# Ledger of designs, part 25: peptides against a protein of PDB entry 3JWR

Target 1, 323 residues: chain A of PDB entry 3JWR
Amino acid sequence: TRELQSLAAAVVPSAQTLKITDFSFSDFELSDLETALCTIRMFTDLNLVQNFQMKHEVLCRWILSVKKNYRKNVAYHNWRHAFNTAQCMFAALKAGKIQNKLTDLEILALLIAALSHDLDHRGVNNSYIQRSEHPLAQLYCHSIMEHHHFDQCLMILNSPGNQILSGLSIEEYKTTLKIIKQAILATDLALYIKRRGEFFELIRKNQFNLEDPHQKELFLAMLMTACDLSAITKPWPIQQRIAELVATEFFDQGDRERKELNIEPTDLMNREKKNKIPSMQVGFIDAICLQLYEALTHVSEDCFPLLDGCRKNRQKWQALAEQ
Target 2, 298 residues: chain A of PDB entry 3JWR as posed
Amino acid sequence: TRELQSLAAAVVPSAQTLKITDFSFSDFELSDLETALCTIRMFTDLNLVQNFQMKHEVLCRWILSVKKNYRKNVAYHNWRHAFNTAQCMFAALKAGKIQNKLTDLEILALLIAALSHDLDHRGVNNSYIQRSEHPLAQLYCHSIMEHHHFDQCLMILNSPGNQILSGLSIEEYKTTLKIIKQAILATDLALYIKRRGEFFELIRKNQFNLEDPHQKELFLAMLMTACDLSAITKPWPIQQRIAELVATEFWEQGDQVGFIDFVCTQLYEALTHVSEDCFPLLDGCRKNRQKWQALAEQ

## One batch from the design tools (peptide; aimed at target 1 A287)

Design b1_p28_2_s1 (made by RFdiffusion4, then SolubleMPNN; from b1_p28_2, 11 letters changed)
Fold by OpenDDE base, seed 5:
Structure b1_p28_2_s1 (fold): chain B 323 residues (1-323), chain A 28 residues (1-28)
Amino acid sequence: as target 1 above (323 residues)
Amino acid sequence: SEEEEKIREEIINYNAESEFALYAESWS
C-alpha cells in the first residue's frame, strides 16, 4: 500500500526528537504516520529489531495492521489509546529504568501487548457485551474483550507479511505468546483488583523478587495496568482532554444501554450525571490508581513522574468536585 | 504504622471491589 511504502521509506526520528521517553508525552498533535514512526523507534531503541532479526518492512506492515484493527468510531479505546499505552511502557522501560529488570522476550511481549491490548474494541465494556448476549460472551466467561483482543493480536501476528516474530526460536515464540496473553488479560481491571493485593503485600513486606517466576508474572501484569491507566498521570490539560474522550465513550454506552437494553445506566455512563465526573475521577484515583503508582515507584524510583502526575490530577479533580 | 497501612489497603480494596467493580468493568 502507499501507506506502507511511505512508512517503510521514512527516516525514523530519534526517541529524543519524538519525546517518546517522556512520561508527559502527548500524541494529540501527531499524525497517524508519526505515531507509526514513534512505534518503530520504540522497537528499535529497545533493541527488539536487532535482537529478533525483524525485517523493517514486516515491522512497518505489522504496525499498520495493528492500527487498522482499531475502530475509528470509538471515542477512547482506539489506536491512540493503544499507542499511548505503548509509549508509557516505553517510557517506563527507558526513563523508568525497568528495561534492565526484564528479559528481551518480556520487553518484546509487553510492547506487542501494549499496542494490541484493545484490538477491535467496540466502545463498550464486558458487562455490556455480556448483557447484550453478544457471541463473544458465549466464548468467554471472564475477561471477554481481553480474550478477543488477544485473539486479534494472534491473528495479526500470524498474518502473511506481519510475522514480526519469525526470527524467534519455537521456544522463544511460545514464551512470547504466553507473556502477551497474560499481559493483555491483565488489562481487565477486574483481574487487576483481584491480583493487586498480592503485589502490594510483597512490596509492603519488602519481599518482592523479580527472580521468582510468579512474582515476575505479577509485576508484568501490574506494569501493563499502570501503562493502560497512564492517562490519569498526564499533565492536567492532557488529562482533561482524555477524560472527555472517556466520558464520551461511556455516555455513548449509557445511551445504548437505555435504548437497546432498556436499563438505566450507572452514574459513570449516565450523560445526565456529567456533573459527577470530578468526584468520580477522585474516587477512581483513590481506589485504583494511587496505590499502583506508589508500588511501581517502589520497584523503580524513576517511575515517580507517574505517581506525581496522578497526585496532581487528584488535586485538580478534587478542586472541581468542590465547586 | 504498618497496621494503618494495612487498614488503608483493605478499605481501598473494599471500595474498589464494591464501587469500582462496575468502574473496572467500564474501563476494561
Scores: peptide ipSAE 0.038, ipTM 0.638, DockQ to the pose 0.171
OpenDDE base, seeds 1, 2, 3, 4: peptide ipSAE 0.031, 0.034, 0.032, 0.033; ipTM 0.565, 0.598, 0.626, 0.614

Design b1_p28_2_s2 (made by RFdiffusion4, then SolubleMPNN; from b1_p28_2, 10 letters changed)
Fold by OpenDDE base, seed 2:
Structure b1_p28_2_s2 (fold): chain B 323 residues (1-323), chain A 28 residues (1-28)
Amino acid sequence: as target 1 above (323 residues)
Amino acid sequence: SEFEEKIREEIINYNAESFFALYAESWS
């Protein structure tokens, strides 16, 4: 395609020029082509292209295939969300210095997972999929969409001309796919809530050890969630805009819940309750976000900008909630 | 370190179990 030719022939700017090592990064002003260039830079600077012998054209095609398999008519869970998740992962690995704590296969898996974790998202949550009796609800009992996202990821990875993992040994390939699957499934927030207590306790007791395979897997899950939710850490103008996108998607679901399922949506999904957004954001930060970024900052102090951003946004949302 | 101790304390202090069910379902 012309798009592939343009991408493959383009000079890829440095990570510094693209600002993709910044935790404050915003994609708002970037074209789709520029987001693809950023993605190439992430793979290159993490040494993934070299270490796993990726052909440049194949990587370019894979990136474009991933982008194409996100829906454009979904307000939040689209390519830009996946791209921002991957950018946060890259920043956490580089600026946050987590790269030095992980293997090359783990880094490869995390970056692929971050880009792929919401593939073919429909703008509705797992509860809606279950209640609407969607065919996917017959295939999976829990984490329905996350299983679907992984299936889409696997489909793309195995598609002709998209096989970025062809340079891996059989053992490396199996390991990578296992980690990708675990990382994508970890983005189910229900699983995060279930598992985070163990992680926080290990941190609290100063018993956290990445050499333990179970603790490593747990950390990768927590890191994925931290990147997936990283919009909450962004500078306030960026946070506000992303919150509007999330609200739009949630309200669209709520509207569908009324029309298709004949149910009253929860406040978070209810367009008529938009005045509750500030207080709900405070609740979300307190219940879900703060402890995670605190724990992540404990693992690597260089991740502090994520925690600081989250705290600052909590203050901003609290001020709005008090009006 | 003092930093580690502070983070441990903050992890404990910011626990908000009452919102788990609501936000887990909505944001998944």
Scores: peptide ipSAE 0.032, ipTM 0.541, DockQ to the pose 0.088
OpenDDE base, seeds 1, 3, 4, 5: peptide ipSAE 0.025, 0.028, 0.021, 0.022; ipTM 0.624, 0.668, 0.601, 0.617; seed 5 fails the geometry check

Design b1_p28_2_s3 (made by RFdiffusion4, then SolubleMPNN; from b1_p28_2, 13 letters changed)
Fold by OpenDDE base, seed 5:
Structure b1_p28_2_s3 (fold): chain B 323 residues (1-323), chain A 28 residues (1-28)
Amino acid sequence: as target 1 above (323 residues)
Amino acid sequence: SSRRQQIEQEIINRNARSFEALYIESWS
């Protein structure tokens, strides 16, 4: 395609020029082509292209395929969300110095997972999928959408001309796919809440050890969630704009719940209760976000900007809630 | 973080746990 030709022929700017190492990064000003260029740079600077002998054209095609399999009519869970998740992962690996704690296969898996973790998202949550009796709800009992996202990821990775993992041995390939699956499934917030207590306790007791395979898996899951939720850490103007996108998507679901399912939506998805957004954001930060970024900062102090951003945004939302 | 900051965060998190079900329903 013309798009592929343009991408494959383009000079890829440095990570410094693209600012993709910054935790404060924003994609709002970037074209789709520029987001693809950023993604190429992430793979290159993480040494994934060289170490796993990726062909440039194949990588370009894969990136475009991933982007194409996000829906444009979804307000928040679209390509830009996946791209921002991957960028946060890249920043955490580089600026946060987590790269030195992981294997090349783990890094490869995390980057692919971050880009792929919401593939073909419909703009509705697992509860809606289940209540609407969607065909996907018949295939999976738990983490319905996350299983679907992984299935889409696997489909793309195995598609002709998109096989960025063709340079891997069979064992490396299996290992990578296992980690990708675990990472994508970990983005189910229900699983995060279920598992996070173990991670926090290990940190609290100073018993956290990445040489333990179980703890490694747990850490990768927590890192994925930290990147997935990283919008809450962004500078306030960026945070506000993203919060509006989230609210839009939630309200769209709420409207559909009323119309299609004849149910009253929860407050977060109720358009009539938009005045509660600030207080609900404070609640979200307290219940879900703060302790995660604190724990991550204990693993690597260079991740502090994520925690600091989250704290600052809590203050801003609290101030709005008091008005 | 200081031990005091950790304790404060634990208290905040505990108080916020009553809302976890709401966020699971919405964000998952």
Scores: peptide ipSAE 0.332, ipTM 0.730, DockQ to the pose 0.096
OpenDDE base, seeds 1, 2, 3, 4: peptide ipSAE 0.321, 0.331, 0.322, 0.326; ipTM 0.762, 0.769, 0.767, 0.761

Design b1_p28_2_s4 (made by RFdiffusion4, then SolubleMPNN; from b1_p28_2, 12 letters changed)
Fold by OpenDDE base, seed 4:
Structure b1_p28_2_s4 (fold): chain B 323 residues (1-323), chain A 28 residues (1-28)
Amino acid sequence: as target 1 above (323 residues)
Amino acid sequence: SEREKKIREEIINRNATSFEALFIESWS
């Protein structure tokens, strides 16, 4: 395709030029081509291209295939969300100095997972999929969409000309796929809530050890969630804009729930309750985000910008909630 | 301070109890 030719022939700017090491990064001004260039830079600067012998054209094709399998008519859960999740992962690995705590396979898996974690997202949650009796709800009982996202990820990875993992041994391939699956499934917030207590307790007791395989898996799950939710950490103008995208998607679901399912939507998905967004954002930060970024900062102090951003945005949302 | 940390944790936990169900349902 022309897009592939353009991407494959393009000079990839440095991470410094692209600002992809910054926790404050914004994609709003980037073209689709530039997002793909950023993605190439992430793979390159994490040494994944070299270590796993990725062909440049294959990597380019894979990136474009991943991007293509996100829906353009979804307000938030689209390519830009996946790209921003991956960028936060990259920043956490580099600027947050988590790279030296992980294996190359774990880093590879996390980056692929971050880019792939919402593939073919329909702009509706698992509850909607279940209540609408969608065929996917018959295949999976829990984390319905996350299983689908992984299936899409696997399909792309195995598609002709997209095999970025072809340089791996059979064992490395299996390990990588296992980690990718676990990482994508970890983006189900229900699983995060279920597991986070164990992570926080390990941190509190100073018993956290990444050499333990179970704790490693737990950490990767927490890191995925931290990156997936990283919009809450962004500078206030960026945070507000992303919150609008989330609200748009949620309200669209709520409207469909009323129309198609004849149910009253939850407050987050109720367009009539848009005035509650500031207070709900404060609640979201307190209930979900703050402890996670505190714990992550405890693992690596260089992740503090995520925590600081989250705290600042809490203050901003609180001020709006008081109006 | 350790006291401030405890107070903050208590506030977070209180808010989590009130909002967790809403956010789990919406974001999962």
Scores: peptide ipSAE 0.452, ipTM 0.780, DockQ to the pose 0.100
OpenDDE base, seeds 1, 2, 3, 5: peptide ipSAE 0.425, 0.444, 0.438, 0.432; ipTM 0.772, 0.771, 0.782, 0.779; seeds 2, 5 fail the geometry check

## One batch from the design tools (peptide; aimed at target 1 Q130 H142 L189 A190)

Design b1_p29_1 (made by RFdiffusion4)
Pose (drawn by RFdiffusion4):
Structure b1_p29_1 (pose): chain A 298 residues (1-255, 281-323), chain P 29 residues (1-29)
Amino acid sequence: as target 2 above (298 residues)
Amino acid sequence: AEEEEEEEELEEWLEAQELIEEKFEEFEE
């Protein structure tokens, strides 16, 4: 509660000051309070705060709520992951220049989604919770964890003093939630795989076009995956360390080059054909693929 | 109809999961 007091009264530094416009950004050295501040700057500089009548008091309580609903004891899938994803999402819309390509309802949805796409993640994959017959698997059919991440995001938005959407017309609110659901579900790697082929061709055939309502929402799913694992596009010292966390969390459940080839370079290449200013992601990606390949040969 | 559609989506999702696991096993080797 004091955490709210101190936050809802601090000055939010500029985006330039926070270096959140950068695809090469890092959070290692930021405090907790600082990361919440960057998030407020994100909403503010995307005009989401003014265009949706958000009260500073409410947005702060909500951001803090999402922060406290990420598990601390979880290695990689904690708050800093949701944060580093939203920042990548933010950097994509700004420096990668995509904001000029989509509506205010879509931008708000993507940001809210990127922040909460892994809420209450208990450090284990969909494969494990299905095989272990976790009650969550009994409750949800497919994309089990991602359905849960959303059930949580929504639970928080309906919480008192957290309705950062309270300013929306009922119609607006209704379709924003629809897009948020689609965004969070799209972070399921299985859906990324069972859909990407369709998207990679519209790109390959120089046919891809945003105006098409369907081609757009497919891209929105591809954008979510692009930010969800943007960590692989980081400078080597950072990718080195964040790979250490993904490493521990996986080993805990058990108790890189092939993956980048199979999952990543394919995707970031497509994102750059859609937006050239998004190339730093592709550059940083193959750059790390270079270092991991060299290490794989010892 | 809706139940058939849900079973189809679930099957496709399981197939994607299986593909992921196969690929992970190949990477390990």
Fold by OpenDDE base, seed 5:
Structure b1_p29_1 (fold): chain B 323 residues (1-323), chain A 29 residues (1-29)
Amino acid sequence: as target 1 above (323 residues)
Amino acid sequence: AEEEEEEEELEEWLEAQELIEEKFEEFEE
């Protein structure tokens, strides 16, 4: 395609020029081409292209295929969300120095997972999919969308001309797919809530050990969630704008719940309760986000900007809730 | 055994979903 030719021929700017190592990064000013260039830079600077012998054209095609399989009519769970998740992963690996704690296969898997974790997202949650009796709800009992996202990821990875993993051995390929699946499934907040207690307790007791395979898997799951939720850590103007996109998508779901399911939406998804957004955001930060970024910062102190950003945004939301 | 594990995983997932929804509602009071 013309897009592929343009991307494959483009000079990829440095990570410094693209600012993709910054936790404060914003994609709002970037074109789709620039987001693809950033993604190439992430793979290159993590040594994934070299270590796994990725062909440049194949990587370019894969990135464009991933981008194409996000829906454009979804307000938040689109390519830009996946791209921002991957950028936060890249920043956590580089600036947060987590790269030194992980294998190249784990890094490869996490980056692919971050870019792929919401593929074909419909702008509705698992509860809506289940209640609407969607065919996907018959295939999977729990984490319905996350299983679908992984299936889409696997489909793309196996598509002709998109096989970025063709340089891997059979064992490396299997290991990578296992980690990708686990990482995508970990983006279900229900699974996060289930597993986070073990992680926080290991941190609290100073018993956390990345050499333990189970604890490694647990850490990768927590890191994925930390990157997926990273909008809450952004500078206030960026956070506020992303929160508006999230609210738009949730209100669109609530409107569909009324029309299609004949149910009253929860306050989170109720357009009429827009004034509760600030208090709900404070609640979300306290219940879900703060402890995660505290624990992540304990594993790597260089991740502190995520925690600091989350705390600052909590204060901003609290001040709006008091108005 | 696989069906029982899938049922337990489903129950835990449903409970976690309810908890997520409740956490957003509790902070609205």
Scores: peptide ipSAE 0.133, ipTM 0.729, DockQ to the pose 0.776
OpenDDE base, seeds 1, 2, 3, 4: peptide ipSAE 0.080, 0.024, 0.030, 0.021; ipTM 0.707, 0.490, 0.535, 0.532; seed 1 fails the geometry check

Design b1_p29_1_s1 (made by RFdiffusion4, then SolubleMPNN; from b1_p29_1, 18 letters changed)
Fold by OpenDDE base, seed 2:
Parts: structure tokens; sequence; C-alpha cells
Structure b1_p29_1_s1 (fold): chain B 323 residues (1-323), chain A 29 residues (1-29)
């Protein structure tokens, strides 16, 4: 395609020029081509292209295929969300120095998972899919959308000309797919709620050890969630804009719940309760986000900008809730 | 028949979903 030719022939700017190592990064001014260039730079600077012998054209095609399999009519869970999740992962690995704590296969899996974790997202949550008796709800008993996202990820990875993992051994390939699946499934916030207590207790007791395979898996899950929720850590103007996109998508779901399911939406998805957004954001930060970024900062102090950003945005939302 | 382990995992998931839903409801008040 013309798009592939343009991407494959383009000079890829440095990570410094693209500012993709910054926790304060914004994609708002970037073209789709520039987001793809940033993604190439992430793979290159993490040594994934070299270490796993990725062909440049295959990587370019894969990136474009991933981007194409996000829906354009979804306000928040689109390519830009996936791209920002991957950028936060890259920043956490580089600037947050988490790269030194992980294997190359774990890094490869996390970056693929971050880009793929919401593939074919429909702008509705698992509860809606279940209540609407969607065919996907018959395939999976839990984490319905996250299983679907992984299936889409696997489909793309196995598609002709998109096989970025072709340089891996059979064992490396199996390991990578296992980690990708676990990482995508970890983005189900219900699974985060279930597992976070174990992680926080290990940190509190100073018993956290990344050499333990179970604790490693737990950490990768927490890191995925931290990147997926990273909009809450962004500079205030960016955070406000993303919160508007999230609210738009939730209100669209609430409108569909009324129309298609004949149910009253929850306050979070009720367009008539837009004035509660500031207080809901404070509650979300306190109950979900703060402890996660505190624990992540305990594992790597260089991740402090995420915690600091979250605290600053809590203050901003609190000030709006008091008006 | 679901294996006993699968049933346990499903129950734990349903409990986590309920906790999340409760949190979201409380945050909206």
Amino acid sequence: as target 1 above (323 residues)
Amino acid sequence: MKKKEEEKLLKEYEEAVEELEKFLEEAAK
C-alpha cells in the first residue's frame, strides 16, 4: 500500500526528537504516520529489532495492521490509546529504568501487548457485552473483551507479511505469546482489583522479588495496568482532554444501554450526571491509581513522575469537585 | 463439567467484578 511504502521509506527520528522517553508525552499533535514512526523507534531503541532479527518492512506492516484493527468510531479505546499505553511502557522501561529488571522476551511481549491490548474495542465494557448476550459472551466466561483483544493480536501476528516474531525459536515464541496473553488479560480492571492486594502486601513486607516467577508475572500485570491507566498521570491539559474522551465513550455506552437494553445506566455512564465527573475522578484516583503508582515507584524510584502526575491531577480534580 | 479449579477462578473473578462495580458506584456518589 502507499501508506506502507511511505512508512518503510521514512527516516525514523531519534527518541529524543520524538520525546517518547518523556512521561509527559502527548500524541495530540502527531499524525498517524508520526505515531507509526514513534512505534518503530520504540522497537529499535529497546533492541528488539536487532535481537529478534525483525525485518523493517514486516515491522512496518505489522504496526499498520495493528493500527487498522482499532475502530475509528470509538472515542477513547482507539489506536491513540494503544499508542499512548505503549509510549508509557517505553518511558517506564527507559526513563523509569525497568528495562534492566526484565528479559528481552518480557520487553518484547509487553510492547506488543501494550499496542494490541484493546484491538477491535467496540466502545463498550464487558458488562455490556454480557448483558447484550453478544456472541463473544458465549466464548469466554470472564475478561470477554481482553480474550477477544488477544485473539485479534494473534490473528495479526500470524497474518502474511506481519510475522514480527518469525526470528524467535519455538520456545521463545511460546513464551512470548504466553506473556502477551497474560499482559492483555491483566488490563481487565477486575483482575487488577483481584491481584493488587498480593502485590501491595509483598511491597509492604519488603518481600517483593522479581526473581520469583509468580512475582514476576504479578509485576508485569501491574506494569501493564499502570501504563493502561497512565492518562491520569499526564500534565493537566492532557489529562482533561483524555477524561473528556473517556466520558464521551462512557456516555455513548449509557445511551446504548437505554436504547438497546432498556436499562438505566450507572452514574459513570449517565450523560445527565456529567457534573459528577470531577468527584468520580478523585474517587478513581484514590481507590485505583495512587497505590499502584506508589508501589511502582517503590520498585523503581525513576517512575516517580507517574506518581507525581497522579497526585497533581487529584488536586486539580478535587478543586473542580469543590466548585 | 468445569474443573474445580476453573469454578474457583470464575467465582473469584465474579467477586472482583462486584468489588469493582461497587467502587465505581461509590465513586459516583
Scores: peptide ipSAE 0.260, ipTM 0.812, DockQ to the pose 0.805
OpenDDE base, seeds 1, 3, 4, 5: peptide ipSAE 0.242, 0.253, 0.254, 0.246; ipTM 0.808, 0.810, 0.811, 0.809

Design b1_p29_1_s2 (made by RFdiffusion4, then SolubleMPNN; from b1_p29_1, 17 letters changed)
Fold by OpenDDE base, seed 5:
Structure b1_p29_1_s2 (fold): chain B 323 residues (1-323), chain A 29 residues (1-29)
Amino acid sequence: as target 1 above (323 residues)
Amino acid sequence: SLKEELERLKEEYEKAKELLEKQMEEFAK
């Protein structure tokens, strides 16, 4: 395609020029081409292209395929969300120095997972899919969308001309797919809530050990969630704009719940309860976000900007809730 | 058995989902 030719021929700017090592990164000013260039740079600077012998054209095609399989009519869970998740992963690996704690296969898997974790997202949560009796709800009992996202990821990875993993041995390939699956499934917040207590307790007791395979898996899951939720850590103007996108998507779901399911939406999904957004954001930060970024910062102190950003945004949301 | 493990995982997931839903409701308060 013309898009592929343009991307494959383009000079890829440095990570410094693209600012993709910054936790404060924003994609708002970037074109789709620039987001693809950023993604190439992430793979290159993590040594994934070299270590796994990726062909440049194949990587370009894969990135464009991933981007194409996000819906354009979804306000938040689109390519830009996946791209920002991957960028936060890259920043956590580089600036946060987590790269030194992980294998190349784990890094490869996490980056692929971050970009792929919401593929074909429909702008509705698992509860809506279940209640609407969608065909996907018949295939999977839990984490319905996350299983679908992984299936989409696998489909793309096996598509002609998109096989970025062709340089891997069969054992490396199996390991990578296992980690990708686990990482994508970990983005179900219900699973996060279930598992986070173990992680926090290990950190609290100073018993956290990445050499333990179970603890490694747990850490990768927590890291994925930290990147997926990283919008809450962004500078306030960016946070506000992203919160508006999230609210738009939630309100669209609420409108559909009324129309299609004949139910009153929860306050989070209720357009008429827009005035509760600030207090809901404070509650979300306290219940879900703060402890995660505290624990992550304990694993690597260089991740502190995520925690600091989360704390600052809590203060901003609290101030709005008091008005 | 694999069946028992799957049932356990399902129950644990449902509990986690309920907790998430309750937390989301509390955020709206």
Scores: peptide ipSAE 0.017, ipTM 0.409, DockQ to the pose 0.894
OpenDDE base, seeds 1, 2, 3, 4: peptide ipSAE 0.009, 0.008, 0.016, 0.007; ipTM 0.392, 0.390, 0.408, 0.443; seeds 3, 4 fail the geometry check

Design b1_p29_1_s3 (made by RFdiffusion4, then SolubleMPNN; from b1_p29_1, 15 letters changed)
Fold by OpenDDE base, seed 3:
Structure b1_p29_1_s3 (fold): chain B 323 residues (1-323), chain A 29 residues (1-29)
Amino acid sequence: as target 1 above (323 residues)
Amino acid sequence: EAEKKEQEELKEYQEALELLEEQLRKFAE
């Protein structure tokens, strides 16, 4: 395609030029091509291209395939969300110094997972899929969409000309897929809520050890969630804009819940409760986000900008809630 | 055995969902 030709022939700017090591990064000004260039840079600077012998054209095609398999009619859970998740992962690995704590396979898996974690997202949550009796709800008993996202990820990875993992051994491939699956599934907030207590307790007791395979897996899950939710850490103007996208998608679901399922939506998805967004954001930060970024910062102090951003946005949302 | 495992996983997930819903209620208040 012309798009592939353009991407493959383009000079990839440095990470510094692209500012993709910044926790404050915004994609708002970037074209789709530029987001793809950023993605190439992430793979390159993490040494993944070299270490796993990725062909440039194959990587380009894979990136474009991943991008194409996000829906454009979804307000938030689209390519830009996946891209921002991956960028946060990259920043956490580089600027946050987490790269030194992980294997190359883990890094590879996390980056692929971040980009892929919401593939073919339909703009509705697992509860909607289940209540609508969608065919996917018959295939998976829990984490329905996350399983679907992984299936889409696997489909793309195995598609002709998209096989960025072809340079891996069979064992490396299996390991990578396992980690990708775990990482994508970890983006189910239900699983996060279930598992986070163990992570926080390990941190609190100063017993956290990445040499333990179970704790490593737990950390990767927490890191994925931290990146997935990283919009909450962004500079206030960016945070506000993203919050509007999230609200739009949630309200669209709520509207569908009324029309298609004849149910009253929760306040979070109720368009009529728009005035509650600031207070709900404060609650979301307190209930879900703060402890995670605190714990992450404890693992790597260089991740502090995420925590600081989250705290600052809490103050901003609180001020709006008081009006 | 596989069915039992699936049922256990489902139960655990349901518990997780309940916890999530509880957390979501905290910021809906």
Scores: peptide ipSAE 0.383, ipTM 0.860, DockQ to the pose 0.772
OpenDDE base, seeds 1, 2, 4, 5: peptide ipSAE 0.360, 0.349, 0.376, 0.362; ipTM 0.849, 0.847, 0.855, 0.850

Design b1_p29_1_s4 (made by RFdiffusion4, then SolubleMPNN; from b1_p29_1, 17 letters changed)
Fold by OpenDDE base, seed 1:
Structure b1_p29_1_s4 (fold): chain B 323 residues (1-323), chain A 29 residues (1-29)
Amino acid sequence: as target 1 above (323 residues)
Amino acid sequence: SAAAEEERLLKEYQEAVEELEKAAREFEA
């Protein structure tokens, strides 16, 4: 395609020029082509292209295929969300110095997972899928959408001309797919809530050890969630704009819940309760976000900008809730 | 009051966490 030819022939700017090492990064000013260039730079600077012998054209095609399999009519869970999740992962690995704590296969898996974790998202949560008796709810009992996202990821990875993992051994391939699956499934907040207590306790007791395979898996899951929720850490103008996109998608679901399921939506998804958004954001930060970024900062102090951003946004939302 | 609503929301999130934890335990059974 013309898009593939343009991407494959383009000079890829440095990570510094693209500002993709910054935790304060915003994609609002970037074209779709520029987001693809940023993604190439992430793979290159993490040494994934060199270490796994990726062909440039294959990588370009894969990135465009992933982008194409996000829906354009979804307000928040689209390519830009996946791209921002991957950028936060890149920043955490580089600026947050987590790269030195992980294997190349783990890094490869996390970056693929971050870009792929919401593939074909429909703008509705697992609860809606269950209550609507969607065919996907018959295939999977738990984490319905996350299983679907992984299936889409696997389909793309195995598609002709998109096989970025062709340079891996059979054992490396199996390991990478296992980690990708675990990382995508970990983006289900229900699984986060289930598992976070173990992680926080290990940190609190100073017993956290990345050499333990179970603790490694737990850490990768927590890191994925930290990147997926990273909008809450952004500078206030960016946070406000993203919060509006999230609210738009949630209100669209709430409208569908009323119309299609004949149920009253929760306050979070109720368009008539926009005035509660600031207090709900404070509650979300306190219940879900703060302890995660605190624990991540204990693993790597260079991740402090995520925690600091989250705290600053809590204060901003609190001030709005008091008005 | 805004404080009472914040406390209610925190409680609702805590209850939601407890329900998710309960569902997680039921999944392990």
Scores: peptide ipSAE 0.025, ipTM 0.619, DockQ to the pose 0.033
OpenDDE base, seeds 2, 3, 4, 5: peptide ipSAE 0.023, 0.022, 0.024, 0.027; ipTM 0.639, 0.612, 0.605, 0.642; seeds 2, 5 fail the geometry check

